# Designs tried in a protein design run: peptides against a protein of PDB entry 3EFO. Part 33

Target 1, 262 residues: chain A of PDB entry 3EFO
Amino acid sequence: SQLADLYKSCETDALINFFAKSAFKAVLHQPLKVIREILVNQTAHMLACYRKNCASPSAASQLILPDSMKVLPVYMNCLLKNCVLLSRPEISTDERAYQRQLVMTMGVADSQLFFYPQLLPIHTLDVKSTMLPAAVRCSESRLSEEGIFLLANGLHMFLWLGVSSPPELIQGIFNVPSFAHINTDMTLLPEVGNPYSQQLRMIMGIIQQKRPYSMKLTIVKQREQPEMVFRQFLVEDKGLYGGSSYVDFLCCVHKEICQLLN

## One batch from the design tools (peptide)

Design b1_p17_2_s4 (made by RFdiffusion4, then SolubleMPNN; from b1_p17_2, 7 letters changed)
Fold by OpenDDE base, seed 3:
Structure b1_p17_2_s4 (fold): chain B 262 residues (1-262), chain A 17 residues (1-17)
Amino acid sequence: as target 1 above (262 residues)
Amino acid sequence: SESIVLPSGLTVLIEDP
């Protein structure tokens, strides 16, 4: 069917870009609550339409996604949790305006990375390999106290260090003997010159490539205050300002779909 | 077709239409 073909050809990243720009434009003339409701409604309607017209028969208790939209919910939730669409007084008008303007000018690839960061387990690096480590889901559940992770969203880059991160890696990256000796005020990694350091720098370079902005590096130690900022980029988790986790959002979407179809 | 069971008990099905 024409609808089936439409869902097969759907580009979620382009769709999210569209929704983001549409929503951020609407912020100027519509209440944030209404905008959020519209986004959820649009998501539910698209998926309800799929279930009604394209999906294979399944239990009503199941949420069905076409493969092309398998990441639509997580991106949509990220959009809904963006500061531009939040009414929290803790978020300054300047910050909202800044991010709004940024997204309004972003291409599809940029907005994709912006809404869902790349999180890399760099503690797993093989210095003998030229391959980049596979990204993990942006959730605390994917972090490890023994690990070191690099997060990038096109604007910011974070190097997160677990409290039990390997001293040899710390020395390799920072040329210091232990976790406690790491200076988190640094915005640049030292040029230590060992293979691990070189590989990390290479990875950072690759991530920075073709990005319109130079990403500021923030070094974050687990359990220190700046980690709170880092955790906000773990977009699948519950947000600080009341945003839903990915799991909660999926449940929400499912309920909305059921309401539309029943 | 891929099936994911969430901690909430919700099953998410990913299929090719």
Scores: peptide ipSAE 0.440, ipTM 0.928, DockQ to the pose 0.908
Fold by OpenDDE base, seed 2:
Structure b1_p17_2_s4 (fold): chain B 262 residues (1-262), chain A 17 residues (1-17)
Amino acid sequence: as target 1 above (262 residues)
Amino acid sequence: SESIVLPSGLTVLIEDP
């Protein structure tokens, strides 16, 4: 059917880009609360239409997504939790304005990375491989105290170190004997020269490639105060300023779909 | 198609239309 074809051909990344720019433009003329409600409503309506007209029969208690839109909810939630759409006093007007302008100029690929960062398990690197490690979901549940993770969203880059990160990897990356010796004030990794260090630098280089902005590196130690900033980029978790987790958002969307169809 | 069960109990189905 025509509708089925439409959902098959849907470019979710482009759609998110459109929604983001539309919403960020609307910020100038509409209340933030209204904008957020519209975004949720649009998401629910799109998925309700699919459920009604295209989806295979299934229990009403289940949320059905077409494959082409399987990441729509997670991106939408990220958009909703962006500082531009929040009116918290903790967020400066300048920061909102800055991010708004950034997104307004972003292409589809840039906005995709911006809203949902890459989170890479660096501790699993194969120094002989030219491939990037498989990204993990942006949630604290995917981190480990024994792990080292690189997070990048096109604007910022974080190297997160668990409190129990392997000393050999710490030595390999920072040329220091232990976690405690890592200087988090540094914004550049030392050129240690071993295969692991070289591989990490290569990966960082690949991530930086074709990005319009130079990403500043922030070293983050688990359980130190700066980790709170890092955690804001774990976009599937509950937001600091009242944003929902991805799981909660899915439930919210599902409920709204049910309301539309019942 | 794939099915994901969330901690909330919600099941998410991903399918080709």
Scores: peptide ipSAE 0.446, ipTM 0.929, DockQ to the pose 0.899
Fold by OpenDDE base, seed 4:
Structure b1_p17_2_s4 (fold): chain B 262 residues (1-262), chain A 17 residues (1-17)
Amino acid sequence: as target 1 above (262 residues)
Amino acid sequence: SESIVLPSGLTVLIEDP
């Protein structure tokens, strides 16, 4: 059917970009609550339409996503949790304004990365490979106390270190003997010169070269106060200042779809 | 097709139209 073809060809990243810009434009003349409701409603309507007209028969208790939109909910949730759409006093007006302006000028690829960061398990690097490690889902559940992770969203870059990260990797990256010796005030990695350091720097370079903005590096130790900032970029989790986890959002969307179809 | 069961019990089905 025509609708089926539409869903097959759907470019979710483009939709998210559109929704983001539309919402961020609307914040100037509509209440944030209304904007958020509209976004959720639009998401539900699109998926309800699919379920009604295109989806295979399935139990009402199940959420059905076309493959082309399999990441729509997660990105939509990220959008909803963006500071521009939050009314939290903890978020400065300047920050909201800044991010709003940035997103308004972002292309599809930039906005995709912005809303859903790339989280890379750096501790798994093969120094003999030029390939980037496979990204993991942006959730605390995917972190490891023994791991080192690089997070980038096009604007910020974080190097997160688990409390039990391997000393050899710490030595390789920072040229210090242990986790405790890492200085988190630095914004640049030292040029240690070993293969691991070089590989990490190469990866960081690749990530940076693909983005229009220079990303400041923040080094974060697990269980230190600055980690809370980092955790805000774990977008599939519940936010510190509100917003649903990805799981909760899926349930919310499912519920709304059911309401639309009943 | 892919099926994901969430901790909430919700099953998410990903399918080709």
Scores: peptide ipSAE 0.444, ipTM 0.929, DockQ to the pose 0.904
Fold by OpenDDE base, seed 5:
Parts: sequence; structure tokens; C-alpha cells
Structure b1_p17_2_s4 (fold): chain B 262 residues (1-262), chain A 17 residues (1-17)
Amino acid sequence: as target 1 above (262 residues)
Amino acid sequence: SESIVLPSGLTVLIEDP
């Protein structure tokens, strides 16, 4: 069917870019509550239409996504949780204005990375491999106290270290004997010169490639105060300022779809 | 197709149209 073909050809990253820019433009003329409701309704309507016209028969208790839109809900939730669409006193007007303008000028690739960061398990690096480590889902549940993770969203880069990070890796990256000796005020990694350090620097370089802005590096130790900032980029988790987790959002979308189809 | 069961109990199905 024509509808089936439409869903097969859907580019979710382009769609999210469109929704983001449309929503951020609407902020100037409509209440934030209305904008958020529109975004949820649009998501539900698209998926309800698929369920009604294209999807294979299944129980109403199940959420069905076309493959081309399998990441639409997570991106949409990230958009809804962006500070521009949040009415919280903790968020300054300047910060909202800044991020609004940034997104309004972003291309599809930039907005994709911005809304859903790349999170890489650095502690699993194979120094003999030229391949980037496989990214993990942006959730605290994917972190480990024994791990080291690199997060990038096109604007910021974070190197997160678990409290039980391997001393040998710490030595390899920072040339210090222990976690306690790491200086978190550093914005650049030292040039230690060993294979592991070189590999990490290469990976960081690859991530920086084709990005319009130079990403500043922030070193984050687990359980230290600055980790709070890092956790805000774990976009599948519950937001600090009232945003839903990815799981909760899926349930919300499912309920909306059911309401539309009943 | 891919099937995922969430901790909430919701089952998510990913399929080709």
C-alpha cells in the first residue's frame, strides 16, 4: 500500500529535526504545554495510523513500531525533555534562548547527535583495532563502577570514570597511579604516548571529525558533584527537571495510541 | 521483526511494513 511504502521510506532523523525546529519556532507563539501536547499527539497519530493500516495483527497491549521509526520515540522523548520545552525556574532564559538558536541552525546529522549522544565504553578498547567501540544506550544502567566511558553530543565531550576504574587504564590515560590522583580540571588529555592513550586520542579525533564546533573535554569522576551534569546526557533515564524516562514515554505513547484507536 | 519486553511489562514490536 501507499502508506506502507511511506513508512518504509521514512527518515526518522530528518523527522526529528523537523519536529524540533517546528516546536522551537512555536515557542514564540504558543504555550509550552500546548507544544508538548502537540508533539505527543503527532507521535501517537503517526503510530496509530501505522497500527491501523499497516501493522500486522497483534494484541492491543503491545506497542508496534515500523522499523524505520524504531528510534522515533526515544528521540521524541529527548526533544520533549530539552530545556527549551521545559518550564522550570532552574533553567535560565539565556540558556533556553541559546539552545533554541543552536537547534534552529542544526542540520539533520547534528540534531541527531545532539538529542541522542554517543556513549562509548572506553575500558573495552582494543588497541589493535581501528574500529570504534560499539556505542551503548544512554542510561546509567549501562555504566559500571569499573568502567570508563566517553560521551559526545556534538557540542560537549565527557570522559566518565567509575570509582573502581582499572588503575592500569588510569595510568595509561592520565599517567597517574590511581583514581584519586586524576585532575578533573583538565580539558585535555595528557600525551602519555602509550598505545592505549594513542587509541583513545584517535577515537576522540574521529568523533570530533565533521562536527562544526570543537567539543571541549570534561573529565568526570563518579560520585563527584560534576557527575550531575554528565547524567543529564543519559537521555534514556528520567530527567532531572521532570522529563520521563524512555520506558515511561513508551508507555505513555502506547496509551495515547490506544485512546485514538478505541 | 524484533520484540522487546520492557520492565513495565509492555511489549514493543518492531516490524517491517
Scores: peptide ipSAE 0.442, ipTM 0.929, DockQ to the pose 0.904

## One batch from the design tools (peptide)

Design b1_p18_1 (made by RFdiffusion4)
Fold by OpenDDE base, seed 3:
Structure b1_p18_1 (fold): chain B 262 residues (1-262), chain A 18 residues (1-18)
Amino acid sequence: as target 1 above (262 residues)
Amino acid sequence: SHVVVDMNSPEEADLVPS
């Protein structure tokens, strides 16, 4: 059907860019609560329409998504959890204004990365391979105390180190004997010169490539204070300021869809 | 085509950018 074809042609990255800019424009004239409700309703309506008109009958306990929109919910939740759309006194006006302006000028690729960062398990690097490691989901559940992870959202870059990170990798990256010796005040990695260090730098270079802004590097040790900032970028988790986890949001959207269809 | 998620176990869903 024509409607089915429309869903097939849909690009979620373009949609989230549109929704973000639309919402961020609306904040100047509409209450934040209303804007959030509109976004949720639009998401639910689009998916409800698909289920009703484009999908075979299925159990009410199932969420049916077209392939083209399978990642829409996670992006939408990230958008809803953005500081621009949150009514929290802890968020400064300047921060809201800054984030708003950033997103308003972002292209599709930029906003995609901004709302859902890349989280790379760099402890799994093969120094003989030129391929990037496969990204993991942006959740604390995907971190490991034994792991080292690189997170990037186009504006910020974090190198997260588990408390039990391999000493050999720490030595390779930082040229220090142990986790305790890592200086988290550093904004640049030392040029150690070994294959692992070179590979990591290459990966960082690839991530930085073609990005409009130079990403500042923050080194984060697990269980230290700066980790709290890092965790805010684990967008699938529950937000610091009351935003839902991705799972909770899926449930919310599903319930809304069911309400629309019944 | 489409993805089906069992909402009795939504944690099993793999609906994120990869």
Scores: peptide ipSAE 0.583, ipTM 0.954, DockQ to the pose 0.861
Fold by OpenDDE base, seed 5:
Structure b1_p18_1 (fold): chain B 262 residues (1-262), chain A 18 residues (1-18)
Amino acid sequence: as target 1 above (262 residues)
Amino acid sequence: SHVVVDMNSPEEADLVPS
């Protein structure tokens, strides 16, 4: 059918870019609550239409998504949780203006990485391999006190260290004997020169490739104050300023779809 | 061509970018 073909040709990365720019433009002349409702309704309507016209009958407890749009919900939730669309007094006007301008100028590839960062388990690195470690989901549940993780969103790069990070890895990366000795004020990794350090630098280089701006590196220790900033980039979790977790958002979208189809 | 999510356990769904 024509509708089936339309969904097959859909590019979610292009859609989220469009929705983001459309919403951020609408902020100038519409209430934030209305904008958020429109975004949720549009998402629900698109998926409801697919279920009704392009999918076989299924149980009401199931959420059906076309392959081309399987990641649309997570991106949409990230968009809804962006400070530009939140009415919180804790968010300064300058920050909202800055974020709005950034996204308004982003290409499709830029907005994709911006809304859903890449989170890599660095502690699992094979120094003999040239392959990047597989990214994990952007949630605190995927972190470990024994782990070291690299997060990048195209603008910022964070190196997060668990309180029980292996001393040998700390020595390899920072050339210091323990977690307590790591200086978090540094924005550049030391050139230690061992295979692990070189591998990490290689990974960071690959992530930086073809990005329009140089990502600033921030070293983050677990349970220290800067970790709160880092946690804001764990986009699947509940937002600091009232945004929903990804799971909660899926439930919300599912309920909306059911309402449309019943 | 499509993904089915059991909404009784949505946390198990792999609906994130690779």
Scores: peptide ipSAE 0.584, ipTM 0.953, DockQ to the pose 0.851
Fold by OpenDDE base, seed 1:
Structure b1_p18_1 (fold): chain B 262 residues (1-262), chain A 18 residues (1-18)
Amino acid sequence: as target 1 above (262 residues)
Amino acid sequence: SHVVVDMNSPEEADLVPS
């Protein structure tokens, strides 16, 4: 059917870019609450329409998503949690304006990475392999005290170190003997020159490729104050300023779909 | 093609970018 073909041809990355720019344009003329409601409603309606017209009957407890839109909910939740769409007093007007301007100029690939960062477990690096480590989900649940993770969203890059991260890796990356000796004020990794350091730098370079902005590197130690900033980029978790976790959002969307179809 | 998610266990869903 034409409708089925439409869903097959749909690209979530393009959709989220469109929704983001549309919402951020609407901020100038509509209340934030209304904009958020519209976004949720649009998401639910698209998915409800698919279930009604393109999917076989399924149990009410099931969420049915076309492959082309399976990641739409997570992106939509990230959009909803963006500071531009939040009316919290803790968020400065300047920050909102800045973020709004950035997203309004982003291409499809840029907005995709911006809303859902890459989180890479670099402690698993195989220096003999040309393969990059597989990204993990952007949640605290995927971090480990023994791990080292690189996060990038196209604008910022974070190197997160667990309190029990291997001293050997710390030595390899920073040329210091222990976790305690790492200087988190540094914005550049030292050129240690060993294979592990080179591999990490290569990965960072690949991530930086084709990005319009040079990402600033922030080194983050677990349980130190700057970790709070890092955690804001773990987009699947509950937001600091009232945003829902991804799981909670999925439940919300599912509930609304059911309401539309009942 | 489509994905089916059991909403009794939504945490098991792998609906994120790979």
Scores: peptide ipSAE 0.584, ipTM 0.954, DockQ to the pose 0.871
Fold by OpenDDE base, seed 4:
Structure b1_p18_1 (fold): chain B 262 residues (1-262), chain A 18 residues (1-18)
Amino acid sequence: as target 1 above (262 residues)
Amino acid sequence: SHVVVDMNSPEEADLVPS
């Protein structure tokens, strides 16, 4: 059908960019609660329409998504959890204003990375490979105390180190003997010169390529205070300021879809 | 095509950017 073709041609990254900018414009004139509700409703309506008109009958317990929009829910949840759309007093007006301005000028590719960061398991690097490690889901459940992860969202870059991260990797990256010796005040990695260090630097360079902003590097040790900031970028998890986990959001969207169709 | 998610176990769904 014509409608089915429309969904096939849909670009979720473009939609998220549009929804983000629309919402961030709306914050100037509408209550945040209303904006969030509109976003959820729009998501549900789009998916309900697909289920009604483009999908075969299925069990009520099933969520049916077109391939083109399979990642729409996760992006939408990330958008809803952005500080611009939150009214928590812990979030400064300046921070919201800053992020609002950033997103308002972002292209489709930029907003895609911004809302759902890349989280790369650096501890799995093969120094003989030119391939980037496969990104893992942005959740604490994907971290390990033995791991080292690089997170990037186009604006910030974090190097997260587990408390039990391999000393040999720490030596390779920082030229220090142990986790305890890592200086988290550093914003640049030392030029150690070994293959692992070079590989990591290459990866960081690739991530930085074609990004409009130079990402500041923050080194984060697990269980230290700065990790709290890092965890805010684990967007699939429950938000610190009341945002839903991705799973909870999926359930919410599913319920809304069912309500629309019944 | 489409993706079917069993909402009895939504955590198993791979609905994130690759």
Scores: peptide ipSAE 0.578, ipTM 0.953, DockQ to the pose 0.867

Design b1_p18_1_s1 (made by RFdiffusion4, then SolubleMPNN; from b1_p18_1, 5 letters changed)
Fold by OpenDDE base, seed 1:
Order: sequence, then C-alpha cells, then structure tokens
Structure b1_p18_1_s1 (fold): chain B 262 residues (1-262), chain A 18 residues (1-18)
Amino acid sequence: as target 1 above (262 residues)
Amino acid sequence: SHVLVDMNNPESADLFPE
C-alpha cells in the first residue's frame, strides 16, 4: 500500500530535524504548551495511523512501531525536554535563544547527535581494535561505578569516571595513581602515549571529526558537583526541569494512540 | 516490519539510536 511504502521510506533523523526546526520556529508565535502538545499529538497520530492501516492486529497493551520510526519516540522526548520548549524561569533567555539558533542551522546528522548523545563505555576499550565501542543508552542505569564513559552531543564532550574506576585505566589516561588525583579542571587529556591513551584519543578524534563545532572536554568525577551537569545529558532519564523519562513518554504516547483508536 | 513493545514492561525495549 501507499501508506506502507511511506512508512518504510521515513527517516527518523530527518523527521526529528524537521520537527525540531518547525517547533523552534513556532515558538515565535505559539505558546510553548501548545507546541509541546502538537508534537505529542503528531507523534501519536503517525503511530496510530500505522497501527490502524499498516500493522497486523496486536494486543492493546502493546505499542507498535514501524522499523523506520522505532527511535522516533526517544528523539521526540528529547526534543520536548529541550530548554527552548520548556517554560522554566531557571532557563535564561540567552540560553534559549542560543540553542534555538543552533538547532535552526543544524543538519540532519548534527541534530540527531545533539538530541541523543553518544555514550561510550571507554573502560571496555580493546586497544587491539580500531572499532569504536558500542554506544549504550543515555541513562544513569547504564553507568557503572567501575566504569569510564565518554559522552558527546556535538557541542559538549564529557569523560565520566566512576568512583571505582580501575586505577590502571586512570594511570593510562591521566598518568596519575588514583581517582582522587584526577584534576577535573583540565580540558585536555595528557599525552601519556600508551596504547590505551592513544586509543581513547583516536576515539575522541573520530567523534570530533566532521562536527561543525569543537567540543570542549569536561572531565567528570562521579558524585562530585559537576556530575549534575553531565547527568542532564542522560536524556532517557527524567529531566531536571520537569521533562519526562523515556519510559514515561512511551507510556504517554501509547495512551494517546489508544485514545485515538478507541 | 515493526517492533512490538510490551507496555506492561516498557523498560525492556531497546529502542535507542545505534
């Protein structure tokens, strides 16, 4: 069917770029509450249409996502939680204006990374492999106190270290004997020169490659104050300023779909 | 093709960008 073909041809990254720019343009003449409602409704309507016209029947307790849109909900939730669309006094006008303009000029690849960062388990690096480690979900639940993670969203880069990070890795990365000796004020990794350090630097270079902006590196120790900033980029978790977790958003979308079809 | 998510256990779904 024409509808089935349409859904197969959909590109979620292009869709989220479109929705983001559309929403960020709309903030100039529409209330933020209305814009958020429209985004949720559009998401629900697209998925409801698929369920009604393209998908095989399934239990009402199941959410059906076409393959082309399986990650649309998570991106949409990230968009909804962006400061541009939040009505919070804690967010400065300048910050809103800045992020709005940034997104308005982003290409599809840039906006994809911006809304859903890459979170890489650096502690699992194989120094004999040139492959990037597989990204994990952007949630605190995926972090480990024994782990070291690199997060990047095209604008910011964080190196997060668990309180129980392996001393040998700390030595390899920072050339210091322990977690306590790591200086979090530094924005550059030292040139240690060992295979692990070189591999990490290579990965960072790959991430930075072809990005329009130079990402500043922030070193973050678990349980220290700056970790709060890092956690804001764990986009699947509940937002600091009232945004939903990914799970909560899925439930919301599912509920809306059911309402449309009942 | 499509993905089915059990909304009684939505956290079990691996629906994130690769």
Scores: peptide ipSAE 0.590, ipTM 0.952, DockQ to the pose 0.866
Fold by OpenDDE base, seed 5:
Structure b1_p18_1_s1 (fold): chain B 262 residues (1-262), chain A 18 residues (1-18)
Amino acid sequence: as target 1 above (262 residues)
Amino acid sequence: SHVLVDMNNPESADLFPE
C-alpha cells in the first residue's frame, strides 16, 4: 500500500532534525508543556497509524515499530529531555538560547549525534584492528568499573575511566602507573607512542572527522565530581531534571498508542 | 518489516542508533 511504502521510505534522522527545529522554533510562541505534548502526540499518532494500517494484528502488550522508525522513540525522548524544552529554573536562559541556536543550524547528521551520543568501549580495543569498536547504549547500565569508555556527541568528548580500569591501559594511554595518578585537568592525551595510545588517538580522530566543531576532551574518573556532568549524556537514563528514561518513555508512547486505537 | 517489543520487558529490546 501507499502508506506502507511511506513508512518504508521514512528517514528517522531527518524527522528528528525536523521535529527538533520545529519545537525549538515554537518555544518562542508556545508553552513548553504544550510543545512536549505535541511531540509525544505526534510520535504516538505516527506509530498508531502504522499499527492500524500497516502491521499485522498483534498482542496489545506489544509495541510495533517499523524498521525505519525503530530508533525514533529514543531520539524523541532525547529531544524532550533537552534543556531547551525543559521548564526548570536551574537551566539558565542563556544555556537554552545557546543550545537552541546550535540545533537550529545543525544538519541531519549533526543533530543525530547531538541527541544520541556515541559511547565506545575503549577497553575492548583490538590494537591490531582498523575497525572502530561497536557503540553501546548510552546508559549507566552499559558502563563497568573495569572499563574505559569514550563518549562523543559532536560538541563534547569524554573519556570515562572506571575505578578499576586496567592498569596496563592506563599506562598505555596516560603513561602513569595507576588510576589515582591520572590528571583529569588535561584536555589532550599524551603522545605515548604505543599501540594503545595510537589506536585511541586514531579513533578520536575518526570521530572528529567531518564534524563541524572541534570537540574538547574531558577526562572523567568514576565517582569524582565531573562524572555528574558526564552522566547527563547517558541519555537513556533518567535525567536530573525530570526527564524520563528511555524505557519509561516507551511505555508512555505505547500507552498512548493503545488509547488512540481503543 | 517491523520490530516487535514486548512491553512486559521493554529493556530487552536493542533499539538504539548504531
Scores: peptide ipSAE 0.589, ipTM 0.951, DockQ to the pose 0.854
Fold by OpenDDE base, seed 4:
Parts: sequence; structure tokens; C-alpha cells
Structure b1_p18_1_s1 (fold): chain B 262 residues (1-262), chain A 18 residues (1-18)
Amino acid sequence: as target 1 above (262 residues)
Amino acid sequence: SHVLVDMNNPESADLFPE
């Protein structure tokens, strides 16, 4: 059907960009609660329409997502959890204004990365490979105390180190003997010059490529205070300031779809 | 094509952004 074809061509990244800009514009004249409700409603309506008109009958306990929108819920949840759409006193007006302005000028690729960061397990790097490590889900459950992860969202870059990060990798990256010796005040990695360090720098360079902003590097040690900032970018987890986890949001969307169709 | 998510076990779904 024509509608089915439409869903096939409707890319989530474009939708999120549109919804983000629309919502962020609406912030100036509508209550945040209303904006959030509209976003959830729009998501549910789109998916309900698909289920009704394009999908075969399925159990009520199943959520049906067209391939083109399979990641719509996760991105929508990320949008909903953005500081611009959150009404919390912990978030400064300046921060909201800043991020609002940034997103309003972002292209599709930029906003996609912005809302759902790239999280790379760099502790698994093969220094002989030119391939980037496969990204992992932005959740604490995907982190490892023995791991080192690089997170980037187009604006910020974090190097997260588990408390049990391999000493050899720490030595390779920082030229220090242990986790405790890592200086987290640094915004640049030292020029160690070994293959692992070079590979990491290459990866960071690739991530930085074609991004409109230079991403500041923040080194984060697990269980230290700055980790809280890092965890805010684990967008699939429950938000610190009232945002739902990805799973909870899926349930919410599913319920609303069912309500629309029943 | 479409993806089916079992909402009895939604955490098992691999809906990871590419």
C-alpha cells in the first residue's frame, strides 16, 4: 500500500530532527508537559497507524515497529529526556538555552548523534585493525569495570575508565602505572606514541571528523564525581532528572498504541 | 518489513540505533 511505502521511506533520524526542532521551538510558548505529551502522542499515533494499516494482526502484547522506525522509540525517549524539555531546577536556564540553540541548527546526522551518543568499547581495540569497535548500547549495563569506553555525542567526548581497567591499557594511553595515577583534569591525552595510543587517537580523530564542533575530551574515572555527568549520556538508562528508561518508554508507547486501537 | 517486540520481555529486544 501507499501507506506502507511511506513508512518504508520515513527515516527515524529525519523524524527526530524534525520533532526536536519543533519541540524546541514550542518551548517558547507551550508548557513542557504539553510538549512532552504531544511527542509521545505523535509517536504512538504513527506506530498505531502502522499497526492498523500496514501490519498483520498480532498479539496485543507485541509492539510492532516498521524497520524504518525500529529505533524511533529510543530516540524519542532521548529527545524527551533532553534538558530543554525537562523542567527541573537542577538544569540552568542557560544550559537549556544553549542546547536549544544548538539543536535548532543541527542537521539530521548531527541531531542523531547528539540525542544518542556513540559509545565505543576501546578496551577491545585491535591496534592492527583500522575498523572502529562496534558501538554498544548507551546504558550502564553495557559498561564494565574492566573496560574503557569512549563516548561522543558531537559536542562532548568522554573517556570512561573502569576501576579495574587493564593496567597495560592505562599505561598505553596515559603512560602511568595505574588507574589511581590518571589525571582526570587533563583534556588531552598525552603523546605516548605506542600503537595503542596512536590507535585511540585515530579513533578520536575519526569521530571528530565532519562534526561542526570540536569535542572537548573529559576523562572520567568510575566511581568518581564526574562520572555522574558521564552517566547522563547513558540515555537508555533512567534519567537523573525524571526521564524514563528506554524499556519503560517502550511500555508507555505500547500502552498508548493499544489505547488508540482498542 | 517490521520488528516485533515482545512486551512481556521488552528488554530482550535489540532495537539499537545503527
Scores: peptide ipSAE 0.434, ipTM 0.898, DockQ to the pose 0.876
Fold by OpenDDE base, seed 3:
Structure b1_p18_1_s1 (fold): chain B 262 residues (1-262), chain A 18 residues (1-18)
Amino acid sequence: as target 1 above (262 residues)
Amino acid sequence: SHVLVDMNNPESADLFPE
């Protein structure tokens, strides 16, 4: 059907860009609560329509996502959790205005990365490979105390270090003997020159490529207070200000769909 | 063509940008 073809042709990254810009434009004239409700409603309606008209019957306990929109919920949740759409006094007007303007000028690729960062397990790097490590889900559950992760969203870059990060890798990256010796005030990695350091720098370079802004590097140690800033970029987790986790949002969307169809 | 998520076990869903 024409409708089925339409869903097949949709691209989530384009949709989220559109929804983000529409929502951020609406902020100037509509209450934030209304904007959030509209976004959730639109998401539910799109998916309900698909379930009703394009998908084969399935159990009510199942959420059906067209392949083209399989990651729509996670992106939508990220949008809903953005500071621009949050009514919290802890968020400054300047910060909201800044992020609003940024997103309003972002292309599809930029907004995609902005709303859902790349999180790379660099502790698994093969120095003999030129391939980037596969990104993992942006969740605390994917971090490990033994791991080292690089996170980037096009504006910020974080190097997260587990408390039990391999000393060999710490030495390779920072030229210090242990986790405790790492200086988190630094914004540039030292030029150590070993294969692992070179590989990491290459990866960072690739991530920085084709980005309109230079990403400042922040070194983050697990269990230190500044880690809280990093955790805000783990977008699948529950937000600091009560935003839903990815799982919670899936449940919410599913509930809305069921209500629309039953 | 489509993905099915078991909402009895939503945490098992592995849908994220690649």
Scores: peptide ipSAE 0.588, ipTM 0.952, DockQ to the pose 0.862

